# Ledger of designs, part 12: peptides against a protein of PDB entry 3J47

Target 1, 121 residues: chain A of PDB entry 3J47
Amino acid sequence: IRLTNQLKSLKGLQSKLKDVVEYLDKVINKELPINHTILGKLQDVFNLLPNLGTPDDDEIDVENHDRINISNNLQKALTVKTNDELMVIYISNLVRSIIAFDDLIENKIQNKKIQEQRVKD

## One batch from the design tools (peptide; made by RFdiffusion4, then SolubleMPNN)

Design b2_p30_7_s2
Fold by OpenDDE base, seed 4:
Structure b2_p30_7_s2 (fold): chain B 121 residues (1-121), chain A 30 residues (1-30)
Amino acid sequence: as target 1 above (121 residues)
Amino acid sequence: DIKYLNELLNLLKLLEELKQIEELLKQFLE
């Protein structure tokens, strides 16, 4: 149940990001005008992203003796755990930003459709 | 676990694509 809900939530997030990509493609293709509020929210999303492209160069191979190896394994485990906790916080903030962004896109698309209908009437 | 990791990897790929599109958009707006 928990894993299924996590997968469903992640798939929902992927769908929202695809909507964002589609919106940006329409802006690039001049099908939609640039909305600075939407772009600002997109920048907020990217500012929350950890630098995904920097390999953590911090695989320092510490060659040191048996007691240091246990301490290093514990530090690695604690670092991994801390990274997991930070990742959860990051994902939560990212999700909030994406939801807010998706709402702006939806509102913009709806407003455009309403305006186009009013021009046809 | 593996399914979640795969979906997470797909999400990260999509975010990277989005970042590239944003950069192209910035260049277009300059």
Scores: peptide ipSAE 0.081, ipTM 0.630, DockQ to the pose 0.033
Fold by OpenDDE base, seed 5:
Structure b2_p30_7_s2 (fold): chain B 121 residues (1-121), chain A 30 residues (1-30)
Amino acid sequence: as target 1 above (121 residues)
Amino acid sequence: DIKYLNELLNLLKLLEELKQIEELLKQFLE
């Protein structure tokens, strides 16, 4: 029961993140205007993500190695620290932030679809 | 446990993709 609910919650969160990606792609493609409220909420999401350590500034060629290492270190750190109470708090705040702007994103996408349909009619 | 881990990993991948798209968006807006 608990695990099933956790999986369902994660799948729901994944769906919301996909909506965010779709929105950002539409903004980049100039299909939607920039919404500063949505962008501000997105920044809040990233600010709430625990900065699980920039790897220490040891001299390793910064450009290509950092993204893969950050993703792997973040994945490892989140996997190892998922039982950390602080991590649970950060994830909870992240989830709340995502939920808070998901409706804004969905409304924006829907409004655009409605406008496009009205122009075709 | 494995299923939860896989979903968590998928979530992390989506977050990383989101960060990349946000960075592209920032570059586009500058």
Scores: peptide ipSAE 0.088, ipTM 0.629, DockQ to the pose 0.037
Fold by OpenDDE base, seed 2:
Structure b2_p30_7_s2 (fold): chain B 121 residues (1-121), chain A 30 residues (1-30)
Amino acid sequence: as target 1 above (121 residues)
Amino acid sequence: DIKYLNELLNLLKLLEELKQIEELLKQFLE
């Protein structure tokens, strides 16, 4: 039960992060205006992120190996830190932060879709 | 444990991708 709930929570968080990505893509594509409140909250989330990359990764032009190396370094870091209570606290805070503004993102996307439909109609 | 770690890894990958998109957005605003 506990593990299943944890997995479900992580999947929910992944879905919310995908919504954030979708929002940022729409902003980049000029489909949505820049919302400084959303961006500020997103920056706060990233500032709370541990440096998931080693500082040395800025120079190595390894297109396909970077995802694997980042994945391996992250997986190693996660394996070492999975028992680290600080990582659990960190992830929990990250989850709370993302949940706090995900509804705002979805509302903005939905509002835009509604306006676009009204113009077609 | 492995399933949780894999899901957590996927989450971190999504966060990294999101961070890259944010950086691109910052560069575009600059």
Scores: peptide ipSAE 0.096, ipTM 0.630, DockQ to the pose 0.039
Fold by OpenDDE base, seed 3:
Structure b2_p30_7_s2 (fold): chain B 121 residues (1-121), chain A 30 residues (1-30)
Amino acid sequence: as target 1 above (121 residues)
Amino acid sequence: DIKYLNELLNLLKLLEELKQIEELLKQFLE
């Protein structure tokens, strides 16, 4: 039961992140206009994330090792039962930011669909 | 345990993809 609920919650979070990626792809493809409010909320999410090391522009060999180290360190931070109240607060704020961001994306997509319907109409 | 770990790794991959897209957007806006 507990593990199933954790997996369900994690899958829900993955789905929301996929929606974010899809939105950003539409912005890059000029299918949607840039929304600075949405971008600001995205930056808030990244500011809450532990330094997913800026890949220092030194190209070739470091990408695989740093991705593994970041994955391992974040995995350690998430899997170590640190009853650290700070980690619980951090994860809670991150989740709240992602939810708020997803709501903004959904509202923007809905508003665009309503405008497109009004123009047809 | 392994299934949860795999889902966590997939989440991290999505976050990395998101970061790459943000960097591309930043370059496009400059």
Scores: peptide ipSAE 0.078, ipTM 0.618, DockQ to the pose 0.032

Design b2_p30_7_s3
Fold by OpenDDE base, seed 3:
Structure b2_p30_7_s3 (fold): chain B 121 residues (1-121), chain A 30 residues (1-30)
Amino acid sequence: as target 1 above (121 residues)
Amino acid sequence: SIRYLQEIIDILNTLEEAKKIAELVKEFLK
């Protein structure tokens, strides 16, 4: 029961992160204007993350190798810290930060889709 | 469980991808 509820909560978090990625893709494609409030909240989330590696590794083969290494290192670190109170606090703050701006992201995406549909009609 | 840890890792990987996209957006805005 407890584990099932935790997995359900994580699936919900994954869905919210998908909304973040969708927003960023729309901004990069110039489909949405930049929202500094969303970007500020996203920066707050990134500031909570441990060093997951440098984004500057331009090589595709290095990215796959780094992702595997990061996954293994994170799995090891998370296994060691699974009962660590600091890890629980960190994850809780991360979740709270994402929830706090997810509605703003979703509303922005939906409003733009509605406007585009109205212009096509 | 290993499955719970894997879901956390998947979340962190998604955040890493989002960070890369956000950095590209930041560079485009300079």
Scores: peptide ipSAE 0.117, ipTM 0.634, DockQ to the pose 0.036
Fold by OpenDDE base, seed 2:
Structure b2_p30_7_s3 (fold): chain B 121 residues (1-121), chain A 30 residues (1-30)
Amino acid sequence: as target 1 above (121 residues)
Amino acid sequence: SIRYLQEIIDILNTLEEAKKIAELVKEFLK
């Protein structure tokens, strides 16, 4: 029961993060204006992240190997800390930070989708 | 649970991707 609820919570978080990525893609594509409040909240989240390895800007071509290495190193680090209470606290802080702005992001995306549908009709 | 760990890894990977995109947005704003 407890683990199932935790998994459900994490799936919910993953869905919220997908909304964040969708928002950022729309901003890059100039489909949405830049929202400094959202960007500020994202920065707060990123400041809570461990150094996941900044990909050195120069080697775009090693994308697959570095992602696998980061995933493996992260998996290893998380495996070691799986029973660490500090990890739970860390993840809880990330979750709280992400939830704080998800509704704003979702509303912006939905409003744009509604507008696009109205233009097609 | 291995499944719990995998979900955390997936979240962190998504966050990393979001970070990369956000950096591109910041560069575009300059």
Scores: peptide ipSAE 0.131, ipTM 0.656, DockQ to the pose 0.041
Fold by OpenDDE base, seed 5:
Structure b2_p30_7_s3 (fold): chain B 121 residues (1-121), chain A 30 residues (1-30)
Amino acid sequence: as target 1 above (121 residues)
Amino acid sequence: SIRYLQEIIDILNTLEEAKKIAELVKEFLK
């Protein structure tokens, strides 16, 4: 029961994070206007993330992309394993920040989709 | 639980992707 509830909560968080990524992609593609409030909240979230020693993107050679991804995943897995309680705290703080603006993000995405559908009709 | 850890890793990966995109947005705003 407890584990199931935790997994459901994490899946919910994952869905919200996917919405964030979708929003950011739309902003980059100029499909949505920049919202400084959302970006500010995202920055707050990122500042709360533990330093996972992500390699600098400048060192990502195409040939090493898979190795880098594997290394990053391993490092993340080790960090989670060794500092599980701290990770829960970080994730909890992230959740608080993301929930605060997720509805706004979703509404913006939905409104844009509705507009696009209206133009196609 | 391995499933719990995997879900956390997936969240972290998604956050990393979001961070990269956010940095691109930030650079575009400069």
Scores: peptide ipSAE 0.111, ipTM 0.622, DockQ to the pose 0.043
Fold by OpenDDE base, seed 1:
Structure b2_p30_7_s3 (fold): chain B 121 residues (1-121), chain A 30 residues (1-30)
Amino acid sequence: as target 1 above (121 residues)
Amino acid sequence: SIRYLQEIIDILNTLEEAKKIAELVKEFLK
């Protein structure tokens, strides 16, 4: 029961994070205007996270290989109880920061999709 | 336990992707 509720909460967080990624993609593609408040809060969140890769991983243009290495390192780190507890704290802080903007981000993405559909019709 | 760890890993991977995109946005703003 408790684990199931935690998994449900994590899935909800993952969905919100996907919305953030989609927002950022639209900003980089100049499909949406930059919101400095959102970007500032996301930067604050990222500054609270440990480096998920080795310093050398930032330059390797191998999308799949990097993801596998990061996943393996994280899995190894999460097998340590102390690291698991710290990760829960980080996730909790991320949730607090992301929830505040989720509705705004989702609304912006949806409004853009509606406008794009109207132009195609 | 394994499913919980996998969900955490998936979240962290999503965060890493978001971080990369945010850095690209930051560079674009320079």
Scores: peptide ipSAE 0.106, ipTM 0.638, DockQ to the pose 0.044

